# Peptides against a protein of PDB entry 6A30: the designs that were tried, part 134

Target 1, 150 residues: chain A of PDB entry 6A30
Amino acid sequence: AQDADNVLQPIMDLLDSNLTLFAKICEKTVLKRVLKELWKLVMNTMERTIVLPPLTDQTMIGTLLRKHGKGLEKGRVKLPSHSDGTQMIFNAAKELGQLSKLKDHMVREEAKSLTPKQCAVVELALDTIKQYFHAGGVGLKKTFLEKSPD

## One batch from the design tools (peptide; made by RFdiffusion4, then SolubleMPNN)

Design b2_p28_6_s2 (from b2_p28_6, 14 letters changed)
Fold by OpenDDE base, seed 3:
Structure b2_p28_6_s2 (fold): chain B 150 residues (1-150), chain A 28 residues (1-28)
Amino acid sequence: as target 1 above (150 residues)
Amino acid sequence: EKEKEEKEREERAEKIKEHLEKLRQKLA
């Protein structure tokens, strides 16, 4: 539990600030769209961190941000706030780049295979992240979160 | 209508804050 808390703390801090902000400024339908994009970004970042050999944190995040940024530009969700909603999501995604700390804690060994201990930490982390995105029922539906690739 | 939507957003934000705090307490 303590190891998982240390790994999740940066994500929790990011989610506390960004989810609260988005909930205050977004309509319900817009909030759901933003949360779906953030969920995809988090899942892709975790997948690359665990599955891919140690790419530099900047290269991994930059590639993810570019791929998701292009998708967000095409689906220009006009957020009612003065800031371009795509820019806000991009900034949130850039802050999610701190998920590199998750890499440092989980993938100590260059080995493609996680140890049982590492697997347990990843499973606990994924469960916690799902709970954060569900947000007590005001966020994403559990059915959507369970259908996403783990 | 705008005031109603603003209240709904504030209620969602408070629920998120409370939920996240409970999750933090469980992990500590």
Scores: peptide ipSAE 0.318, ipTM 0.816, DockQ to the pose 0.727
Fold by OpenDDE base, seed 1:
Structure b2_p28_6_s2 (fold): chain B 150 residues (1-150), chain A 28 residues (1-28)
Amino acid sequence: as target 1 above (150 residues)
Amino acid sequence: EKEKEEKEREERAEKIKEHLEKLRQKLA
């Protein structure tokens, strides 16, 4: 639990600030779309941090944004605030790219394999993040979160 | 209508904050 807290605290701090802002400025359907994209970004960032070789924050952000950014542009989500929703998501993604620092909180073995303890921490972290994105029913549907690759 | 929507957004934001706080408390 303590290890999971140490891992999750930076994530929660980053997500809290960004999602609170988005919740205040986005219409319900827009917010849902933004949350889906952020969910994918978070999951992919975690996967890369855990499974893939160490990457620089910039490289990770660039790779993630390249993969998901084009899909976001097509949505032409006009935010009520006349702000470029794509730019806002980009900024959020930049901040969330700091999740690469998660590697500093996780003891990595030389082998890219996780120990049972590390697996338990990751599972707890994922469950907590799912709960966060569900936000007591205000956020993403449980079915969507459960279908996401862990 | 705009005022109503703004209120709904604020309520959603507050729910998110409250839920996150509860999650943090569970981890502590």
Scores: peptide ipSAE 0.312, ipTM 0.810, DockQ to the pose 0.705
Fold by OpenDDE base, seed 2:
Structure b2_p28_6_s2 (fold): chain B 150 residues (1-150), chain A 28 residues (1-28)
Amino acid sequence: as target 1 above (150 residues)
Amino acid sequence: EKEKEEKEREERAEKIKEHLEKLRQKLA
């Protein structure tokens, strides 16, 4: 439990800051789109952190943005005139690169295999993140979250 | 309409914050 908390607190702080900001500035439909993209970024970052050798935050973010950034650019994100939605998502993705710290807390071994304890922490983390993104029903739908690759 | 939308955004933000707080409490 303590290990899970240590891993989740930084993530939750990051998500709280970003989601609170986006909730304040985005319309409902725009918010949903942003949340979906953030979800993808979080999931991909976690996957890469666990499965792949340690990468620099910039490398991970660059790869993630290359894969997913095209979807954000095409979206008519009506953001306030003073904010570039793409840039905001980019910044959020950059901050999400800090999820690499999950490896420092969870994965001591360079190996792709996780110990049972590490697996349990990852599962708890994923469940908590799903609950966070669902946000009591104001965020992403449970069906979407469950269909996403863990 | 803009005022209404702003209020809705604030309400959503508050709900997210409250939900996160509840999650934090469960983990503590």
Scores: peptide ipSAE 0.328, ipTM 0.821, DockQ to the pose 0.706
Fold by OpenDDE base, seed 5:
Structure b2_p28_6_s2 (fold): chain B 150 residues (1-150), chain A 28 residues (1-28)
Amino acid sequence: as target 1 above (150 residues)
Amino acid sequence: EKEKEEKEREERAEKIKEHLEKLRQKLA
């Protein structure tokens, strides 16, 4: 639990700041779309951080944004703000570069598989992140979060 | 209608904050 907390705190702080901003400026349907894209970004970043430790955070984020940015362009989320919704998500993703701390905390050596203890920490972390994105029912549906690849 | 939507957005933001606080308490 303590290890998971140490890993999650920076992520939660960053997500809280960004999601709070999005919640304040976005209509419900727009917010849902933003949350879905952030969820994909977070999941892919975590996966790559664990599976491909040698990659830099910037490289990972850039690759993730390129992969998922195409999805946002199709549904032009007209945010009431002067900034494009895609740009806002991009900025949020850059801030999530702190996921490098997750890498350092969860994986001691780049070439090693996760130990059972590390797996337990990852599972707890993922469950907590799912709860965060659900946001007590105002965020993403549980069914969507559960169907997402782990 | 604009005021209603603004209120709804603020309520969602507050719920996010409250939920995050609860999660943090569970992890501590």
Scores: peptide ipSAE 0.325, ipTM 0.818, DockQ to the pose 0.754

Design b2_p28_6_s3 (from b2_p28_6, 15 letters changed)
Fold by OpenDDE base, seed 2:
Structure b2_p28_6_s3 (fold): chain B 150 residues (1-150), chain A 28 residues (1-28)
Amino acid sequence: as target 1 above (150 residues)
Amino acid sequence: KEEEEKKKREERAKKIEEHLQELRKKLA
């Protein structure tokens, strides 16, 4: 349970911050694409966080989240002007790109078979994450979430 | 049209936020 929480909390923080933001700034089709990329990123991050020692990944996820959280000062998220929305999408894409680069910097450790404990954590986390990404029906379709390689 | 799309985005964002808050409460 604690191991699942350690994996889920950074993901939940990521999702809380980014899904709401992306929903505000993105048109429906763009949002869907962003969510798909975010899903891939989350799945990859989970796979790596579970396979790699938790300390380095929490600091990296935390650093990534903190680097992006510093911009969320209490200011009433004024609906960014179209220019601001584009910049926010660009920043979000850059962030996703940095997370993907984080993927590249995390040494392709050979697809080590997950231990049974790691598998259990992944399974528990996946159900929660699927619910987050489905977002009560306004996010990704369940069919897409179920077909994603686990 | 732009104002309507803005309103739709705000509504989607609100639904997402409400759903995420509910999920957090269930996990807590």
Scores: peptide ipSAE 0.225, ipTM 0.767, DockQ to the pose 0.523; fails the geometry check
Fold by OpenDDE base, seed 3:
Structure b2_p28_6_s3 (fold): chain B 150 residues (1-150), chain A 28 residues (1-28)
Amino acid sequence: as target 1 above (150 residues)
Amino acid sequence: KEEEEKKKREERAKKIEEHLQELRKKLA
């Protein structure tokens, strides 16, 4: 349970910070697209965090999420004018792009088979993340979340 | 039409926020 919380907390903080903002600024179709990209990012990040040794990756995700979270705190949510909303989406896309680059740097370590403990943490984390992305029915459809490659 | 779409976005954002707060309370 505690290991799952350590993996989930940074993800929850990222989702809390960004999903509400995206829901305010995006049209429904754009929001769905953004959520799909965030889902892919979270899945890739979680896979790496669990596969890579526990010490270095939590700090990297925490640092990446902290660097990105601090950038959002300074913006007093002035309802972005159309121009500000576009820039926030661009900044969020840039942040997602940086996380994607982190993916390319970390993939080189051998796909070690997950231990049973790591598998249990992944399963618990996946269930929680699916609930977050479903967001009480206003987020991604359950069918999309279930078809995502685990 | 733009005001109606803004209202729909605000309603969706409120529902997301309420759901996230509920999930955080359950995990705490």
Scores: peptide ipSAE 0.189, ipTM 0.724, DockQ to the pose 0.590
Fold by OpenDDE base, seed 5:
Structure b2_p28_6_s3 (fold): chain B 150 residues (1-150), chain A 28 residues (1-28)
Amino acid sequence: as target 1 above (150 residues)
Amino acid sequence: KEEEEKKKREERAKKIEEHLQELRKKLA
Protein backbone atom coordinates (compact mmCIF):
# COMPACT_ATOMS: atom_id res chain seq x y z
CA ALA B 1 0.00 0.00 0.00
CA GLN B 2 2.68 2.52 0.95
CA ASP B 3 4.67 1.73 -2.17
CA ALA B 4 1.60 2.29 -4.30
CA ASP B 5 0.98 5.62 -2.61
CA ASN B 6 4.54 6.69 -3.27
CA VAL B 7 4.09 5.97 -6.96
CA LEU B 8 0.63 7.48 -7.16
CA GLN B 9 1.15 10.73 -5.30
CA PRO B 10 3.26 12.50 -7.94
CA ILE B 11 0.88 11.30 -10.63
CA MET B 12 -2.14 12.54 -8.73
CA ASP B 13 -0.48 15.89 -8.19
CA LEU B 14 0.14 16.24 -11.89
CA LEU B 15 -3.36 15.15 -12.82
CA ASP B 16 -4.98 17.42 -10.25
CA SER B 17 -3.01 20.36 -11.54
CA ASN B 18 -3.62 19.84 -15.22
CA LEU B 19 -6.81 17.92 -15.96
CA THR B 20 -9.16 20.65 -14.85
CA LEU B 21 -7.26 23.17 -16.93
CA PHE B 22 -7.31 20.96 -20.00
CA ALA B 23 -11.02 20.35 -19.58
CA LYS B 24 -11.65 24.09 -19.53
CA ILE B 25 -9.60 24.95 -22.59
CA CYS B 26 -9.97 21.90 -24.81
CA GLU B 27 -12.82 20.70 -26.95
CA LYS B 28 -13.94 17.14 -26.17
CA THR B 29 -11.90 15.49 -28.92
CA VAL B 30 -8.78 17.47 -28.06
CA LEU B 31 -9.23 16.66 -24.38
CA LYS B 32 -9.49 12.98 -25.23
CA ARG B 33 -6.21 13.14 -27.12
CA VAL B 34 -4.56 14.95 -24.22
CA LEU B 35 -5.78 12.32 -21.79
CA LYS B 36 -4.53 9.50 -24.00
CA GLU B 37 -1.06 11.00 -24.14
CA LEU B 38 -1.04 11.58 -20.39
CA TRP B 39 -2.18 7.99 -19.89
CA LYS B 40 0.73 6.71 -21.94
CA LEU B 41 3.14 8.91 -20.05
CA VAL B 42 1.80 7.76 -16.70
CA MET B 43 1.98 4.10 -17.70
CA ASN B 44 5.55 4.46 -18.92
CA THR B 45 6.57 6.40 -15.84
CA MET B 46 5.05 3.82 -13.54
CA GLU B 47 6.75 1.01 -15.39
CA ARG B 48 10.11 2.69 -14.99
CA THR B 49 9.56 3.57 -11.36
CA ILE B 50 8.58 0.05 -10.41
CA VAL B 51 11.47 -1.50 -12.31
CA LEU B 52 14.00 0.99 -10.94
CA PRO B 53 15.34 0.86 -7.38
CA PRO B 54 12.92 2.28 -4.74
CA LEU B 55 15.27 5.16 -3.88
CA THR B 56 14.73 6.93 -7.18
CA ASP B 57 10.99 6.44 -7.37
CA GLN B 58 9.50 9.65 -6.04
CA THR B 59 12.15 11.91 -7.44
CA MET B 60 12.04 10.44 -10.90
CA ILE B 61 8.27 10.40 -11.25
CA GLY B 62 8.01 13.80 -9.70
CA THR B 63 10.74 15.21 -11.88
CA LEU B 64 9.45 13.66 -15.07
CA LEU B 65 5.87 14.61 -14.42
CA ARG B 66 6.61 18.06 -13.00
CA LYS B 67 9.02 19.02 -15.74
CA HIS B 68 6.23 18.52 -18.18
CA GLY B 69 3.37 19.69 -15.98
CA LYS B 70 4.91 22.97 -14.77
CA GLY B 71 3.73 24.87 -17.79
CA LEU B 72 0.09 24.20 -16.91
CA GLU B 73 0.13 25.35 -13.29
CA LYS B 74 -1.52 28.54 -14.44
CA GLY B 75 -4.02 29.67 -11.82
CA ARG B 76 -7.80 29.98 -12.22
CA VAL B 77 -8.33 29.93 -15.97
CA LYS B 78 -10.31 33.00 -16.75
CA LEU B 79 -11.53 31.97 -20.16
CA PRO B 80 -11.87 35.41 -21.71
CA SER B 81 -11.98 35.99 -25.51
CA HIS B 82 -11.89 33.53 -28.42
CA SER B 83 -8.29 34.47 -29.11
CA ASP B 84 -7.24 33.59 -25.60
CA GLY B 85 -8.90 30.20 -25.86
CA THR B 86 -7.01 29.45 -29.05
CA GLN B 87 -3.75 30.46 -27.46
CA MET B 88 -4.48 28.26 -24.47
CA ILE B 89 -5.18 25.30 -26.73
CA PHE B 90 -1.96 26.01 -28.55
CA ASN B 91 -0.07 26.09 -25.28
CA ALA B 92 -1.71 22.86 -24.20
CA ALA B 93 -0.78 21.25 -27.51
CA LYS B 94 2.78 22.48 -27.10
CA GLU B 95 2.95 20.92 -23.67
CA LEU B 96 1.59 17.68 -25.07
CA GLY B 97 4.33 17.80 -27.64
CA GLN B 98 6.84 18.03 -24.85
CA LEU B 99 5.26 15.03 -23.15
CA SER B 100 5.47 13.07 -26.38
CA LYS B 101 9.13 13.94 -26.70
CA LEU B 102 9.65 12.68 -23.19
CA LYS B 103 7.97 9.43 -24.19
CA ASP B 104 10.41 9.06 -27.04
CA HIS B 105 13.27 9.55 -24.64
CA MET B 106 11.73 7.02 -22.35
CA VAL B 107 13.67 4.06 -23.64
CA ARG B 108 11.37 1.09 -23.62
CA GLU B 109 13.43 -0.84 -21.18
CA GLU B 110 13.06 -4.53 -21.84
CA ALA B 111 10.08 -5.91 -19.93
CA LYS B 112 11.71 -7.08 -16.75
CA SER B 113 9.55 -9.58 -14.93
CA LEU B 114 7.93 -7.91 -11.95
CA THR B 115 8.06 -9.60 -8.58
CA PRO B 116 4.71 -10.56 -7.04
CA LYS B 117 4.99 -7.56 -4.74
CA GLN B 118 5.63 -5.22 -7.63
CA CYS B 119 2.69 -6.71 -9.50
CA ALA B 120 0.41 -6.07 -6.54
CA VAL B 121 1.58 -2.47 -6.32
CA VAL B 122 1.03 -1.99 -10.04
CA GLU B 123 -2.45 -3.46 -9.89
CA LEU B 124 -3.47 -1.21 -7.04
CA ALA B 125 -1.95 1.82 -8.69
CA LEU B 126 -3.56 1.04 -12.04
CA ASP B 127 -7.03 0.81 -10.56
CA THR B 128 -6.65 4.24 -9.01
CA ILE B 129 -5.15 5.78 -12.12
CA LYS B 130 -7.92 4.34 -14.27
CA GLN B 131 -10.40 6.13 -12.04
CA TYR B 132 -8.49 9.37 -12.47
CA PHE B 133 -8.42 9.11 -16.23
CA HIS B 134 -12.05 8.08 -16.40
CA ALA B 135 -12.81 11.23 -14.41
CA GLY B 136 -16.36 10.29 -13.50
CA GLY B 137 -17.27 9.55 -17.10
CA VAL B 138 -15.98 12.75 -18.71
CA GLY B 139 -12.49 11.42 -19.36
CA LEU B 140 -11.32 8.30 -21.16
CA LYS B 141 -13.69 5.39 -21.69
CA LYS B 142 -13.30 2.43 -19.36
CA THR B 143 -12.93 0.14 -22.35
CA PHE B 144 -9.91 2.09 -23.53
CA LEU B 145 -8.31 2.03 -20.09
CA GLU B 146 -8.89 -1.70 -19.71
CA LYS B 147 -7.44 -2.52 -23.11
CA SER B 148 -4.26 -0.61 -22.41
CA PRO B 149 -1.23 -2.86 -22.03
CA ASP B 150 -0.52 -3.63 -18.41
CA LYS A 1 -22.64 27.76 -30.47
CA GLU A 2 -19.41 29.06 -28.98
CA GLU A 3 -21.10 29.89 -25.71
CA GLU A 4 -22.69 26.45 -25.62
CA GLU A 5 -19.31 24.78 -26.13
CA LYS A 6 -17.81 26.95 -23.42
CA LYS A 7 -20.56 25.86 -21.07
CA LYS A 8 -19.93 22.20 -21.92
CA ARG A 9 -16.22 22.61 -21.17
CA GLU A 10 -16.97 24.26 -17.86
CA GLU A 11 -19.34 21.45 -16.94
CA ARG A 12 -16.72 18.84 -17.83
CA ALA A 13 -14.10 20.69 -15.81
CA LYS A 14 -16.43 20.84 -12.83
CA LYS A 15 -17.12 17.11 -13.04
CA ILE A 16 -13.40 16.35 -13.24
CA GLU A 17 -12.71 18.53 -10.23
CA GLU A 18 -15.48 16.90 -8.23
CA HIS A 19 -14.24 13.44 -9.15
CA LEU A 20 -10.66 14.29 -8.21
CA GLN A 21 -11.81 15.62 -4.87
CA GLU A 22 -13.70 12.42 -4.23
CA LEU A 23 -10.65 10.33 -5.10
CA ARG A 24 -8.47 12.40 -2.78
CA LYS A 25 -10.88 11.72 0.04
CA LYS A 26 -10.82 7.99 -0.64
CA LEU A 27 -7.02 7.90 -0.73
CA ALA A 28 -6.57 9.98 2.45
Scores: peptide ipSAE 0.185, ipTM 0.718, DockQ to the pose 0.537
Fold by OpenDDE base, seed 4:
Structure b2_p28_6_s3 (fold): chain B 150 residues (1-150), chain A 28 residues (1-28)
Amino acid sequence: as target 1 above (150 residues)
Amino acid sequence: KEEEEKKKREERAKKIEEHLQELRKKLA
């Protein structure tokens, strides 16, 4: 449970910040595309975080998430004017781009076979993450989440 | 049309937020 929480918390924080933002700024079809890319990123990041010793990857995820999260001031999200929406999309795209670069910086350690414990953590984490990405039906379709290569 | 789309986005965002909050409560 604690191990799962350690993996999930950074992801949840990321999702809470980004999904809400993307939902506000993106049209439905665009949102789905963004979510699909984010899903892939989260899955890849989670896999690496669980497979790699937790210290470096959590720090990197946390650092990346923290670097990305600091920009969302809790202020009254004045619904950006049409121009502001475009800028927000651009910023979101930039953030996604930065997250994609994480893939390159994470040392390709050989995909060690997950231990049974790691598998259990992954399974629990995946279920939760799927729920987050589904977002009560406004996010990704369950069928997509289920068919996505874990 | 733009205002309607904006409203739809706001509604989606609200639903996402509500769902995420619910999930957090279930995990705590």
Scores: peptide ipSAE 0.224, ipTM 0.761, DockQ to the pose 0.551

Design b2_p28_6_s4 (from b2_p28_6, 15 letters changed)
Fold by OpenDDE base, seed 4:
Structure b2_p28_6_s4 (fold): chain B 150 residues (1-150), chain A 28 residues (1-28)
Amino acid sequence: as target 1 above (150 residues)
Amino acid sequence: SELEEKKEREERAEKIRKHLQELREKLK
């Protein structure tokens, strides 16, 4: 629990701020779309952070941001200002790039593979993140989160 | 109305905030 807490604190802080913000500014349908994109980004970032060497992570995050950012622009997201909302999402996505730091907490630089303890922490972290995105039912559906590749 | 929608968003945001706080407390 403590290890998971330490690992998750940065993510939780990020999610607390961004999810709350998006909930304030987005209509329900827009919020769901935003959350889906963020979810994808988080999952991809985590996967890459855990599985891939750190050096490739920054470039991959940039690629992910570009890939996912393009998808958000096409949606008529009636954000108060299309530009501001998109920028906020983009900024949030950039901040999620800091999830690379999660690797430092979860993976020993020496370890090519996660120890069983680390795996347990990752699992707990993922479950917690799913709960964050579900947000007590006002966020993404559990079924969506469960079907999403971890 | 736009005003009602704003209120709904604020309520939703509060629900999220509260839920996230609860999750954090459970994790500690």
Scores: peptide ipSAE 0.370, ipTM 0.848, DockQ to the pose 0.726
Fold by OpenDDE base, seed 1:
Structure b2_p28_6_s4 (fold): chain B 150 residues (1-150), chain A 28 residues (1-28)
Amino acid sequence: as target 1 above (150 residues)
Amino acid sequence: SELEEKKEREERAEKIRKHLQELREKLK
């Protein structure tokens, strides 16, 4: 639990600030779209952090955004503030790039294989993040979160 | 109305904040 807390605190701080802001400024349908994209970014970032060699924050963000960026253009929903929703998501993704700091908190053994302890921490982290994105029923549906590759 | 929509957004934001706080407390 303590290890998971140490790993999750930076992520939760970042997500709290960003999602609170988005919830305040986005209409319900727009918020759901933003949350879905952020969920994908978080999941992909975690996967890469665990499986792939260390990438620079910029490279990681750029790769994630390029993979999902085509989907973002189609979701050009004018936010009520006339701010480009794409720019907001980009800014959020940039902030989420700080998830690379998770590498410093995760006991990365040089081996690409996770130890059972590391697996348990990752599982707890994933469950917590799912709960966060569900947000007591205000956020993403559980069915969507469960279908996402862990 | 725009005012009602604003209130709904603020309510959602508060729910998110509270839920996150609860999750944080569970991790400690």
Scores: peptide ipSAE 0.358, ipTM 0.842, DockQ to the pose 0.761
Fold by OpenDDE base, seed 5:
Structure b2_p28_6_s4 (fold): chain B 150 residues (1-150), chain A 28 residues (1-28)
Amino acid sequence: as target 1 above (150 residues)
Amino acid sequence: SELEEKKEREERAEKIRKHLQELREKLK
């Protein structure tokens, strides 16, 4: 549990900031699209981290996600205080485009074998991230999350 | 209306925040 917490905290901090913003600016259907792209980004980043981590398992996933997230944040669209719904959707679409571009730079790699302890941490982390993306029912559907390749 | 949609988005954002907080607490 502690190891999973250490891995997830940086990820959750990043996701909280980004998803809160997207939830504020996106219509429901746009938000769903953003969440799907972010989910793919998270999964790809985790996969890469499993393949390459000779380094500390506890922070690597979070660090990689944070690096990518910083890239996204750097390109974050400033919302005008008094924009109409159309402008907000347009801004959300720009953010989605940034997520997609970032995802395209991520290559899916074959996972290395993990120790039983590492497997348990990854499983707990994945379960928690799925719960986060489900967001109590306002996010992605459970069926979509479960069909995503681990 | 635009106002209603804004309220819905704010509500969704708050739900995400609360859910994340709950998940964090469960991991500790």
Scores: peptide ipSAE 0.364, ipTM 0.840, DockQ to the pose 0.752
Fold by OpenDDE base, seed 3:
Structure b2_p28_6_s4 (fold): chain B 150 residues (1-150), chain A 28 residues (1-28)
Amino acid sequence: as target 1 above (150 residues)
Amino acid sequence: SELEEKKEREERAEKIRKHLQELREKLK
């Protein structure tokens, strides 16, 4: 539990700041769209951070952020903000790219497979992130979160 | 109305904040 807390605190701080801002400025349907895109970004980043060797992590996160940023730009999510809402989402995505720190807290074993302890931490982290995105029923539906690749 | 929509957004933001705080307390 303590190891999971240490790993999740930076992510939760980042998500709290960004989602609170988006909740204040976005109407309900726009907020749901933003949450879905952020969820995809978080899941893809976590998957790559866990599965890929340490040497490629920063480059891959950068590539993922660029792909999602370009996708968001093409989708022209007009957020009613003085700033380009697309740019805000892109910046939030860039900050979420620091999820690479999740790997830094994991024992870098040369083994391609996670240890049982590492698996338990990852599972707890994923469950906590799902609960966060559900936001007590205000955020994404549980059915959507459960269908996403773990 | 615009005022009602603003109130709903503020309520959603507060719910998110409270939920996150609850999750943090459970992890301690």
Scores: peptide ipSAE 0.356, ipTM 0.841, DockQ to the pose 0.763

Design b2_p28_7_s1 (from b2_p28_7, 12 letters changed)
Fold by OpenDDE base, seed 2:
Structure b2_p28_7_s1 (fold): chain B 150 residues (1-150), chain A 28 residues (1-28)
Amino acid sequence: as target 1 above (150 residues)
Amino acid sequence: MFIPQRVLESIKRIQEAYKEREKEEELK
């Protein structure tokens, strides 16, 4: 349980910040596209984090999130003007691009066979993330989430 | 399946944000 929470915490911080923002600023069609790209990113990040030793990734994801998270002071979320929403999507896409670059800096260490404990943690994390992206039916369809290579 | 309380709260916040957005789109 605690190990799954440690893996989920950085991912949930990323998802909470981005999905709450996107739910407020994006139209339904744009939001669906963003959710699909975030899902792919999360799956790719998890796939790589599983292949890489856990200590470096928590620090890098935490550092990437912490470097950009300092700007969310308690300021009254003024509904960003349409221009501000586009810039926020662009910034979020840039952050997603940096997560993709983090993907490129994650050296393919040889696929170390996951221990049964690590497999169970990953499975629990994946199931939790699937529930999060489904969001009780308002998010991504279950059929889309199930087609993702586990 | 055990879902952490934090995840449940996050899902709830997202659902509320979607509902609010849907209401704003209907008022336009």
Scores: peptide ipSAE 0.222, ipTM 0.738, DockQ to the pose 0.630; fails the geometry check
Fold by OpenDDE base, seed 1:
Structure b2_p28_7_s1 (fold): chain B 150 residues (1-150), chain A 28 residues (1-28)
Amino acid sequence: as target 1 above (150 residues)
Amino acid sequence: MFIPQRVLESIKRIQEAYKEREKEEELK
């Protein structure tokens, strides 16, 4: 349980900040598209984080998230004009794109087989993330979440 | 299935945000 929470915390911090913002600024159709892309990104990141040595990557993701999160605090939330919303989406997409580039710098150490304990932690984390993206039925459909490779 | 309280709170925040957007879209 605690190990799963430690793995989930950086991901949830990222998702909470970005999805709350996107839910406020995006139209329903755009939001659904963003959620689908974020889901794919999260799944791919988790897959990589599982394959990569667990300890160093959490600190890097946390450090990258902290470095980008410090810029958002001081701005008086003026209701973003349509232009400001587009720029925020673009900036968020750029940040997400940089998370994809983090892949190229992480030395693919040999995929050590996950221990049964690590598998259980990952399964719990995946189930929790699925529940988060489903959001009690207002988010992504269960059928979409289930098609994601476990 | 045990869902951490933090995750439940996050889900609630997202649900509220979606409801607010739905209301805003209905007003347009």
Scores: peptide ipSAE 0.207, ipTM 0.720, DockQ to the pose 0.592; fails the geometry check
Fold by OpenDDE base, seed 3:
Structure b2_p28_7_s1 (fold): chain B 150 residues (1-150), chain A 28 residues (1-28)
Amino acid sequence: as target 1 above (150 residues)
Amino acid sequence: MFIPQRVLESIKRIQEAYKEREKEEELK
């Protein structure tokens, strides 16, 4: 449980900030499209993070989130003007693009078989993230989340 | 299935943001 929470916390912090922002600024159809792309990115990132040694990745995700999270001061979320919302989507897409570049620099260490403990943590993390993206029915459909290539 | 309280609170915040957005779209 605690190990799963430690892996989930950085991902949830990223998702909480971005999805709350997107929910406020995006139309429903645009938001659904963004959620699908975020889901793919999260799944790809988790797949790689699980295959890579646990010690370096928490620090990397935490460092990436800490470098970019300093700009989201808890200030009064002025509903960004339509122009500000577009810029925030662009910045969020750029941050997500940096996660994709992190994907390219992660040396493909040989896929060491996950220990049973690691598999259990991954399964719990995946179930939690599926529930998060479903968001009680306002987010992605369960059928879409279940068809994601595991 | 155990859902962490933090995740439940985050889901609730997203649901509230969607409801607020729908109200703003109906007012236009």
Scores: peptide ipSAE 0.212, ipTM 0.725, DockQ to the pose 0.618; fails the geometry check
Fold by OpenDDE base, seed 5:
Structure b2_p28_7_s1 (fold): chain B 150 residues (1-150), chain A 28 residues (1-28)
Amino acid sequence: as target 1 above (150 residues)
Amino acid sequence: MFIPQRVLESIKRIQEAYKEREKEEELK
């Protein structure tokens, strides 16, 4: 439980900051696309975090996720004009793009077999993230989340 | 399935944001 929370916390901080903003500014179709890209990013990030030694890389990913999430809180909720919403999406997409670039610098260490404990933590984390992206039915469809390679 | 309280609160915030957006779109 505690280990899963430690893995989830940085991801949830990023997701909370970005998804709440996107839910406010994006049209439904744009939001769905952004959610899908975020889902892919999260899955790719988790996959790498599992393959890499758990302690050092979680802090890097967590620090990057946290640094990018904090930049968004200072935006005074002015009703974004259509142009402001587009710029916010663009900025958030740039932030996500930087996370994707970090992906290329993460050394793909050979798939170390996860211990049963690590597997349980990952499963719990994945299930929690799936619930988050589903958002009680307003987010991504369960069928989309379930088709993601576990 | 145990969902952490923080995640439940985050989901709730997202749901509220969606609902607010739908209301704003209906008013246009």
Scores: peptide ipSAE 0.216, ipTM 0.725, DockQ to the pose 0.669; fails the geometry check

